# Ledger of designs, part 2: peptides against a protein of PDB entry 1IK9

Target 1, 211 residues: chain A of PDB entry 1IK9
Amino acid sequence: MERKISRIHLVSEPSITHFLQVSWEKTLESGFVITLTDGHSAWTGTVSESEISQEADDMAMEKGKYVGELRKALLSGAGPADVYTFNFSKESCYFFFEKNLKDVSFRLGSFNLEKVENPAEVIRELICYCLDTIAENQAKNEHLQKENERLLRDWNDVQGRFEKCVSAKEALETDLYKRFILVLNEKKTKIRSLHNKLLNAAQEREKDIKQ
Target 2, 207 residues: chain A of PDB entry 1IK9 as posed
Amino acid sequence: MERKISRIHLVSEPSITHFLQVSWEKTLESGFVITLTDGHSAWTGTVSESEISQEADDMAMEKGKYVGELRKALLSADVYTFNFSKESAYFFFEKNLKDVSFRLGSFNLEKVENPAEVIRELIAYALDTIAENQAKNEHLQKENERLLRDWNDVQGRFEKAVSAKEALETDLYKRFILVLNEKKTKIRSLHNKLLNAAQEREKDIKQ
Target 3, 195 residues: chain B of PDB entry 1IK9 as posed
Amino acid sequence: MERKISRIHLVSEPSITHFLQVSWEKTLESGFVITLTDGHSAWTGTVSESEISQEADDMAMEKGKYVGELRKALLSVYTFNFSKESAYFFFEKNLKDVSFRLGSFNLEKVENPAEVIRELIAYALDTIAENQAKNEHLQKENERLLRDWNDVQGRFEKAVSAKEALETDLYKRFILVLNEKKTKIRSLHNKLLNA

## One batch from the design tools (peptide; aimed at target 1 I191)

Design b1_p8_2_s4 (made by RFdiffusion4, then SolubleMPNN; from b1_p8_2, 6 letters changed)
Fold by OpenDDE base, seed 2:
Structure b1_p8_2_s4 (fold): chain B 211 residues (1-211), chain C 211 residues (1-211), chain A 8 residues (1-8)
Amino acid sequence: as target 1 above (211 residues)
Amino acid sequence: as target 1 above (211 residues)
Amino acid sequence: DLLKKLLE
């Protein structure tokens, strides 16, 4: 079961933060349970997949698009731009919400809720869920932080090995060239010495022929 | 202001989860506000730095150690081993908690609470704080996740550069040795050719002298 | 070693 709790403002009670809990199985499209609370009273309603389909059809909206709008309205809380307006009558237990666009406001959906007999139990369970979610998110944060620190160490280790490899490559090239220059110079000196010996021998032979 | 909300079980109402909120400035030692709720009623009390000091003195406990025990009792919730027992009288508004050790139970502290006139406001604010904490922790989780993905990419990039550097070092060494072997073999061939010319010139001169 | 053999 998935759950989302959002804070909303009711048009009828704009000074009192209300909490909208939505609970569903796998997808919001398959139906959901909606719970509204003001921290004292609670109201709950179940919305079936057939009701969602009917509301989409009544709006002439594709079901997936309608569910997408329901998700934005009911799971996001009041968006920063008050694009969604929430209305609730405590007398009729009728909950409805509107999407407010620049030139058009339209009712997105409506639900009949029932007043919960023991609102304290619903509120306690809601707070428990919030605390469990906080604990899970904290554990995830601590894990991700430790993993970040590990990855940073591993990066620094590889970077240090890479820099050592670059330096070792340059040092190898320099050392090899130095060694080879020495060897080549020795061979050049031997070649020059042998060439001079050949020139001297040829000059001596030319002297011996000239007697 | 720092805040912690914990779930606790009261000895008098073990079937009803209660919530213990503690709010403080910088350190718990400087005093704190304690709020207890069952999701319907709320009770609040203020504990001063002087009261904390007095309770530590009455227990003959060092203040920092006492505050350390307060932190474990009041901020951790019920530890998994029920090491802390919470008691509250709704009639007297007297809250006290005990540390249960294997051979000794002792009262760790006690507070006089006052019943909140508007518990719904306290509960709403508590739920708001939980939702804000969830949102902050989610944003932190998303940030840390993105940073982990970045660090992993950066690690893979440096690892790939390192492997290329290793391969390039081995290739450089192999190429330099191959080139130098060729040049050295050419010089060795020239030296052998010049040496043979010298030997032939010496043999011809020895023939000319015997002649 | 290889350098020594090449020097030889």
Scores: peptide ipSAE 0.028, ipTM 0.862, DockQ to the pose 0.000
OpenDDE base, seeds 1, 3, 4, 5: peptide ipSAE 0.026, 0.027, 0.026, 0.027; ipTM 0.862, 0.862, 0.862, 0.862

Design b1_p8_3 (made by RFdiffusion4; failed a check: the pose's geometry)
Pose (drawn by RFdiffusion4):
Structure b1_p8_3 (pose): chain A 207 residues (1-76, 81-211), chain B 195 residues (1-76, 83-201), chain P 8 residues (1-8)
Amino acid sequence: as target 2 above (207 residues)
Amino acid sequence: as target 3 above (195 residues)
Amino acid sequence: DELLEEAE
């Protein structure tokens, strides 16, 4: 059981703002209840599933395509106009295309005996919605703060692992260099003794 | 300018639900407007900064402690009474085995209730709209942080596994380079023996 | 002898 409460402007009353409340079960296609309120009175109407299928046929439209139009218009490039007569309780709305507009929907609403009850329930629904949302935003705020920390934690764990690696690498190399360089000392020494022995031989061939 | 709309029940009409709307600027301490509505009529009252502090004196409470009680009672066990004939509104606090009048307001019936009711409904719809948008922004951030975390965690796994492969990998190379030096040393020694 | 052969 879902609903949408939207504000709308009627052509015959651009001064005051009205409110449209549409409620259904699962899908609009199966039918819906529509209520119009100016904060004092309320007018209500119902549209059955069969009435929707028929209206789509009378409009030469694919049924799902027609329901799509109803969703854009009633549940808030597509321009829509709304009219209401308090004298007749007739409510209709048109889609305004280029130079050509057409009747998209019409409802004979009935003035409600208990406007206050309807208005109170509507406000109550809105307040419940505001409440459910806040609880959700708080749940997400906490999850947000948890992740901000869980990242900073592992980020630090990362920097430490890298810094530990660098310390270990330089430490290993330093030992290596010492051993390698000691051998180089021996090579240079041997290499030079050899040279010396070669120069000595060369001297005995010359004298 | 902030406001809170609470659903309440009056002692003289537990059947019907009323709505209490409280509005202010910065803090209740500087005064506030309170509106009571049953969806048909509406009653309003203004409470000045001067009256509030005055009430803090009659009680002998710090203006802060007193405002604190109002926040708990008016912005949502608290009991509410209203007489449509007198327009007098008062509320009490109920503890274990005692109750006491906590405050009151002389409200006045509003001339155009529909206007007030329309503005209240409009506010609620805007609030729903803004809250739904924030739920989206925070939802995406929750996603970005989830991804960013997996990234770094992966970097950590890779980094730690590297620092554990380092000693073994570098020592092999060192053996290689070192074995070269020894071969040279042997060959030199052998040459020296030649002579 | 060997020295002389080498000087040559």

Design b1_p8_3_s1 (made by RFdiffusion4, then SolubleMPNN; from b1_p8_3, 6 letters changed; failed a check: the pose's geometry)
Amino acid sequence: SSLEELRK

Design b1_p8_3_s2 (made by RFdiffusion4, then SolubleMPNN; from b1_p8_3, 5 letters changed; failed a check: the pose's geometry)
Amino acid sequence: DELEKLRQ

Design b1_p8_3_s3 (made by RFdiffusion4, then SolubleMPNN; from b1_p8_3, 5 letters changed; failed a check: the pose's geometry)
Amino acid sequence: SELEELRQ

Design b1_p8_3_s4 (made by RFdiffusion4, then SolubleMPNN; from b1_p8_3, 6 letters changed; failed a check: the pose's geometry)
Amino acid sequence: SLLEELRK

Design b1_p8_4 (made by RFdiffusion4)
Pose (drawn by RFdiffusion4):
Structure b1_p8_4 (pose): chain A 207 residues (1-76, 81-211), chain B 195 residues (1-76, 83-201), chain P 8 residues (1-8)
Amino acid sequence: as target 2 above (207 residues)
Amino acid sequence: as target 3 above (195 residues)
Amino acid sequence: SSAAANHS
């Protein structure tokens, strides 16, 4: 059981703001209850599933395509106008295309015997919604703070692992350099003794 | 300017639900407006900064401690009473085995309740709208952080596994370069022996 | 032609 409460402007009363409450079960296609309120009175009407299928036929529209129009218009490039007569309780709305507009929906609403009960329930529903949302935002705020920390934690763990690697690398190289360079000292020494021995032979050949 | 709308029950009408709307600027301490509505009529009252502190004195409570009790009672066990004839509104606090009057307000019946009710409903719808948007922004950040974390965690896994491959990999190379030096040294020595 | 939905 779902519902949407939207605010709307009626052409015959651009001064005051009205509220439209639409409620259904699962889908609009299966039917819905519509309630209009000005904060004092309330007018209600129902639309059955068969009435929706018939209206779509009478409008030369694919049924799902028609329900889609109802969703855009009632549940809040698509321009819609709303009219209501307190004298007749007739409620209709049109879709305004380029130079051509058409009747999209019409409802004969009935004035409610207990407007206050309807208005109180509506406000109550809104307050419950505000409440459910806050609890959700709080749950998400905490999850947000947990992740901000869990990242900072691992980020530090990362920097440490990298810094440990660099210290170990340079440490290993330093040892290597020492050993390698000791050998080079021997090579140079041997290489130079050899040269010397070559120059000595060369001197015996020459004298 | 902030406001809180609470659903309450009056002692003289546990059947019907009323709505209490409290509005203020910065802190209740500087005064506030309280409105009571049953969805048909509405009663309002203004409580000045001067009256609040005055009440803090009659009770001998720090203006802070007193405002604290109001926040708990009015912004949501607290009991509420209202007489439609007198427009007098009062509420009490109920502890174990005792109760006491905590405060009262002389409210006045509003001339255009529908206007008040309409504004209240409008506020709730805006609140629902702003809250749903924040739920989305925080939902995405929760996603971004989830991804960012997996990234770094992966970097950590890769980095630690590298540190552990370093000693073994670098030592092999060192053996290779070192074995070259030794060969040269042997060759040189052998040449020297030649001569 | 289309018609208005009557409340039930």

Design b1_p8_4_s1 (made by RFdiffusion4, then SolubleMPNN; from b1_p8_4, 6 letters changed)
Fold by OpenDDE base, seed 5:
Structure b1_p8_4_s1 (fold): chain B 211 residues (1-211), chain C 211 residues (1-211), chain A 8 residues (1-8)
Amino acid sequence: as target 1 above (211 residues)
Amino acid sequence: as target 1 above (211 residues)
Amino acid sequence: STSAFKTK
């Protein structure tokens, strides 16, 4: 079961933060449970897949698009731009919400809720879920932090090995060239010396023929 | 201001999850505000630095050690091993907690609480804090996840460059040796050819003198 | 880089 809790402000009680919980299985499209609380009272309602389908049809909206709008409204609250307005009558237990566009508001959905007999239990369960979510997210943060520190160490090790490899390649090339120049110059000197000896021997032979 | 919310079970009401909030500034040693709720009623009390000092003295415990025990009890709840037991009388508003050792329990601290007139406000503020903490931890998780993905890419890049550098070093050394062997063999062949010419010239000169 | 071994 997935759950999302959002803060909302009701048009009738704008100074009182309300909490909207939505709980669903795999997809919001298959239905959900909605819970509303003000921290004293709670109200709950179940919305079926058939009700979601009917609301989509009544709006002349494709079901997947409608569910996409429900997800934005009910799982995000109003959002930072007051795109959604929430209304609830405690007397009728009728909950409805509107999408506010620039020049037009339209009712996105409506639900009949029931007043919970034991609101304290619903509130406790809501707080428990929040605390569990905090603990889970903290454990994930600690894991990711340790992974980051590991990856940074591994990166620094490979980087240092790479720099050493570059420097060792340059040093090797330079050393090989120096050694080969020495040997090559020795052989060139020997070739020059042998050529000079051959020239001198030819000059001496030409002197011996001329007596 | 720092805050921690913990689940506790009261000895008097073991079936009802209570929530213990502790709020403090920089250190718990400088005092704290304690809030208890069952999701319907709330109770609050302020504990001063002087009260913490007095409780440490009454226990004949070093203040830093005592504050360390308070931190474990009040910020962790009972813990998974029921090391701390919590007691609260709704009639007297007297809250106390015990540390349970193997064969001994002792009172670790006690506080007089006051019943909050508007518990719904305290409960709403507690839920708001939980939701803010969830949002903050989620944002941190998303940041750390993106950082992990970056570090992994950077590691893979450097690793691939390092492997290419190793292979390029080995290939360079092999190629340089091959080229130098060719040139060295050419010069050795030229030296041998010049020596043979010198030997032939000497043999011809010795024939011309005998002639 | 074959030209570097033209030692004078």
Scores: peptide ipSAE 0.013, ipTM 0.859, DockQ to the pose 0.003
OpenDDE base, seeds 1, 2, 3, 4: peptide ipSAE 0.012, 0.014, 0.013, 0.006; ipTM 0.858, 0.859, 0.859, 0.858; seeds 2, 4 fail the geometry check

Design b1_p8_4_s2 (made by RFdiffusion4, then SolubleMPNN; from b1_p8_4, 7 letters changed)
Fold by OpenDDE base, seed 2:
Structure b1_p8_4_s2 (fold): chain B 211 residues (1-211), chain C 211 residues (1-211), chain A 8 residues (1-8)
Amino acid sequence: as target 1 above (211 residues)
Amino acid sequence: as target 1 above (211 residues)
Amino acid sequence: SPKPFKTK
């Protein structure tokens, strides 16, 4: 089961933060349980897949698009742009929400809720879920932080090996060139010496022919 | 202000999860506000630095050690080992907690709480804090995840550069040796040719002298 | 081009 809790403001009670819990299986399209609370009272309703389909049809909206709007309204809470307005009648237990666009407001959905007999249990369970979510997210944060620190160390180690490899390549090139130049200079000196010996021998022979 | 919310079980009501909120400035030693709720009622008390010091003195415990025990009891919640037992009288508003060791239980601290007139406001604020903490932790998780992905890419890039550097070093060595051998062989051939010319010139001169 | 071994 997936769950999302958001804070909302009701048009009837704009000074009192309400909490909207939505619980579903896999996708919101398959239906969901909605719970509203003000921290004292709670109201719950079940919205079936058929009701979602009917609301989409009544709106002449494609079901996936409608579910996309439900997700934005019910799971994101009131974003800072007041794009969604929430209404609830405690008397009729009728919950509805509107999408506010610049030039048009329209009812996005409506649900009949039932007053929970023991709101404290619902509130306790909601707080428990929040605390569990905090603990899970903290454990994930600690894990990710340790992994970041590991990856940074591993990066620094490879970087240091790379820099050493670059330096070793340059040193190798320099050393090989130096060694090769020494050997080649010895060979050049030997060639020059042999050439001079040949020149001298030729000059001596030319002297011996000239008596 | 720092805040911690934990779930606790009361000896008097072991089937009902209670929530213990502790709020403090910098350190618990400087005093704290304690709030207890069952999701319907709430009770709050303020514990001063002087009360903490007095409780530490009455226990003949060093203040830092006592605050360390307070931190374990009040901020960690009931860990799975039931090392801390929580007691609350709704009638007297007296809250106390005990540390349970194998052979000894002792009262670690006690507080007078006051029943909150509007528990819904306290509960709403507590839920708001939980939701804010969830949002902050989610944002941190997303950031850390993106950073992990970045660090992994950066590591792979440096690793690939390192492997290329190793291969380039080996290729450089091989190429330099191949080139050196070619030039060295040319010089050796020239030396052999010059030596043969010298030997021939010497043999011709020896023929000319015998002639 | 092969860097010529410019041997002095």
Scores: peptide ipSAE 0.038, ipTM 0.861, DockQ to the pose 0.004
OpenDDE base, seeds 1, 3, 4, 5: peptide ipSAE 0.034, 0.035, 0.035, 0.036; ipTM 0.861, 0.861, 0.861, 0.860; seed 4 fails the geometry check

Design b1_p8_4_s3 (made by RFdiffusion4, then SolubleMPNN; from b1_p8_4, 6 letters changed)
Fold by OpenDDE base, seed 3:
Structure b1_p8_4_s3 (fold): chain B 211 residues (1-211), chain C 211 residues (1-211), chain A 8 residues (1-8)
Amino acid sequence: as target 1 above (211 residues)
Amino acid sequence: as target 1 above (211 residues)
Amino acid sequence: STKAFQTK
């Protein structure tokens, strides 16, 4: 079961933060449990897949689009202030919420809730879920932080090896050229020496022919 | 103000999860507010720096060590099961906790609490703090995740550049050697050709002298 | 290892 808790303000009690818990299996479209609390009382209702389909049809909205709006209203917490308004009658246990657009407001959904006999248990379970979620998120944060530090070390190590490789490539090229120039100059000197010996031998032979 | 909420079980009510909130300014040593709730009732007490010092003295414990144990008991949540036990009398509003070692248990601290007149407000504030902490931790998780993905890309890019640099260094060395061998072999061939011309010229001169 | 230039 997935669960989301959000804070809401009721139009009837705008000074009192209420908490809206929504719990569902796999998808919100398959139905969900809605729980409302003010920290003293709690109210719960089950919303079936058939009720979600009926509410979508009553609004002349495609089911996937309706579920998408339902997800924004009920799971996103207080979206941008005033986009969703929540209403609850403690007398009738009727919960409904509206989407407020610039020039139009419309009812997005409505549910009958039932008053919970033991609200303290529901509130304790809600706080437990919050504390579990905090602990899980903290453990994930610590893991991600350690992994970031590892990746940064690994990056610095590869960067340092890359810079050493670049410098070693340039040094190798320079050294190979220096060594090659030395050997070529030796061979050029030997070629010049042999040419001079040939010229001298030719001049000596030309002298020997000229007696 | 810093705040920590933990779940505890009271020896008197082991089947009911209670929540212990501790709130403090700068350091726990400077004093704190302790709040206990069962999700219906709440009790709050203020613990001063002088009371913390007195409790340390009463235990014949150095203040820094005492505050260190106090932090483990009150802030770490349920440490290893059974290391800290919590007691609360709803009648006397007396809260105390014990540290359980293998062969000895001792009272680590005790506080007088006062029953809160509006427990719903305290519970709402506690749930709000949990939801805020969840949102902050989620935002931090998303940031760290995006940074991990960035660092991994940056690592892969540098690694790929490093591998290309290694391959380019080996290719450069091989190419320079091939080019050098070609030029050296040309010069060696020229040296051999000039030596043969010198030998032939010497042989011709020796024939001209014998003739 | 300086591969010896075996200049044939």
Scores: peptide ipSAE 0.015, ipTM 0.861, DockQ to the pose 0.004
OpenDDE base, seeds 1, 2, 4, 5: peptide ipSAE 0.014, 0.015, 0.014, 0.014; ipTM 0.861, 0.861, 0.861, 0.861; seed 1 fails the geometry check

Design b1_p8_4_s4 (made by RFdiffusion4, then SolubleMPNN; from b1_p8_4, 7 letters changed)
Fold by OpenDDE base, seed 5:
Structure b1_p8_4_s4 (fold): chain B 211 residues (1-211), chain C 211 residues (1-211), chain A 8 residues (1-8)
Amino acid sequence: as target 1 above (211 residues)
Amino acid sequence: as target 1 above (211 residues)
Amino acid sequence: STKPFQTK
């Protein structure tokens, strides 16, 4: 089961934060349980897949699009800046919500809720779920932080090896060139010396012929 | 202000999860506000730095050690496996908790609480804090996840550069040696050719003298 | 084109 808790403001009680819990299996389309609380009283209703389908049809909206709007309204609360308005009558236990667009407001959905006999139990369970979610998210944060620290170390190690490889390449090239120049200059000197010996031998032969 | 909410079980009501909120400024040692709720009623008390100091003295415990035990009891709840037991009388509004060791149980602290007139407001604020904490932790998780993905890309990029540098070093060394051998062999061939010319010139001069 | 070993 998946669950989302959001804060909402009711049009009738705008000064009192209410909490809207939605619980579902796999997809919101398959139906959900909605729970509303003011921290003293609680109200719960079950919305079936058939009711969701009927509401989509009554709105002349494609079911997937309708469920997409339900998800935005019920799982995110009002959203950014009053796109959704929530209404609840404690007397009739009738909950409905509207989507407010610039030029049009329309009822997106409505549910009959039942007053919970033991609201304290529902409130306690809601707080427990919040605390469990906090603990899970904290454990995930600590894991991700440790992984970041590992990845940063691994990056620094590879970077240091890369820099050493670059420097070692440059040093190798320089050393090889220096060694090669020395050996090559020695061979050039030997070639020059042999040429001079050939020139001297030719000059001596030319002297021996002139006698 | 810092805040921690934990779940506790009262000895008198072990089947009903209670919630213990502790709120403090900077350090628990400077005093704190404690709030207890069962999801229907709430009770609040303020514990001063002087009361904490007095309780430490009465226990013959060093203040920092006492505050360390308060932190474990009040900020972690029962902890792993019933190390701390919590007691509350709704009639007297007296809250106390004990540390249970194998061979000894002792009262670690006690507080007089006051019944909150509007428990729903305290409960709503507590739920709001939980929801805000969930949102903050989720945002932090998303940030850390994106940073992990960045660090992994950066690591792969440096690793790929390092491997290219290694391969380029080996290729450079091999190419330089091949080129050097070619040039050196050419110089060796020229030296051999000059030596043969010198030998021939010497043989010709020896013929001219015999002639 | 890596220049040949021009030794002075």
Scores: peptide ipSAE 0.019, ipTM 0.858, DockQ to the pose 0.004
OpenDDE base, seeds 1, 2, 3, 4: peptide ipSAE 0.018, 0.018, 0.016, 0.017; ipTM 0.858, 0.858, 0.858, 0.858; seed 4 fails the geometry check

Design b1_p8_5 (made by RFdiffusion4)
Pose (drawn by RFdiffusion4):
Structure b1_p8_5 (pose): chain A 207 residues (1-76, 81-211), chain B 195 residues (1-76, 83-201), chain P 8 residues (1-8)
Amino acid sequence: as target 2 above (207 residues)
Amino acid sequence: as target 3 above (195 residues)
Amino acid sequence: SSMSSSPP
């Protein structure tokens, strides 16, 4: 059981704001209850599933395509106008295309015997919604704060692992350099003794 | 300017639900407006900064402690009474085995209740709208952080596994370069022996 | 409007 409460402007009353409450089960296609309120009175009407299928036929529209139009118009490039007569309780709305507009929906609403009960329930539903949302935003705020920390934690763990690697790398190389360079000392020494021995022979050949 | 709308029950009408709307600027301490509605009529009252502190004196409570009790009682066990004839509104606090009048207001019946009711409903719808948008923004951040975390965690796994491959990998190379030096040393030594 | 309170 779902519902949407939207605010709307009637052409015959651009001054005051009205409220439209649409409720259904699962889908609009299966039917819906519509209620109009000005904060004092309330008018209600029902639209059955068969009535929706028939209206879609009378409008030369694919049924799902028609329900889609109802969703855009009633559940809040698509321009829609709303009219209501308190004298007749007739409620209709049109879709305004380029230079051509057409009747999209019409409802004969009935004035409600207990407007206050209807208005109180509506407000109550809204307050419950505000409440459910806050609880959710709080749950997400905490999850947000947890992740901000869990990242900072691992980020530090990362920097440490990298810094530990660099310290170990330079440490290993330093040892290597020492050993390698000791050998180089021997090479240079041997290499030079050899040269010396070559120069000595060369001298015997020459004298 | 902030507001809180609470659903309450009056002692003289546990059947019907009323709505209490409290509005203020910055803190209740500087005064506030309270409105009571049953969805048909509405009663309103203004409580000045001067009256509030005055009440803090009659009770001998720090203006802070007193405002604190109001926040708990009015912004949502607290009991509420209202007489439609007198427009007098009062509420009490109920503890174990005792109760006491906590405060009262002389409200006045509003001339155009529908206007008040319409504004209240409008506020609720805006609140629902703003809250749903924030739920989205925080939902995405929760997603970004989830991804960012997996990234770094992966970097950590790769980094630690590198540190552990370093000693073994670098030592092999060192053996290679070192074995080259030794060969040279041997060949030199052998040459010297030649001569 | 006016306001009143009582201590416990």

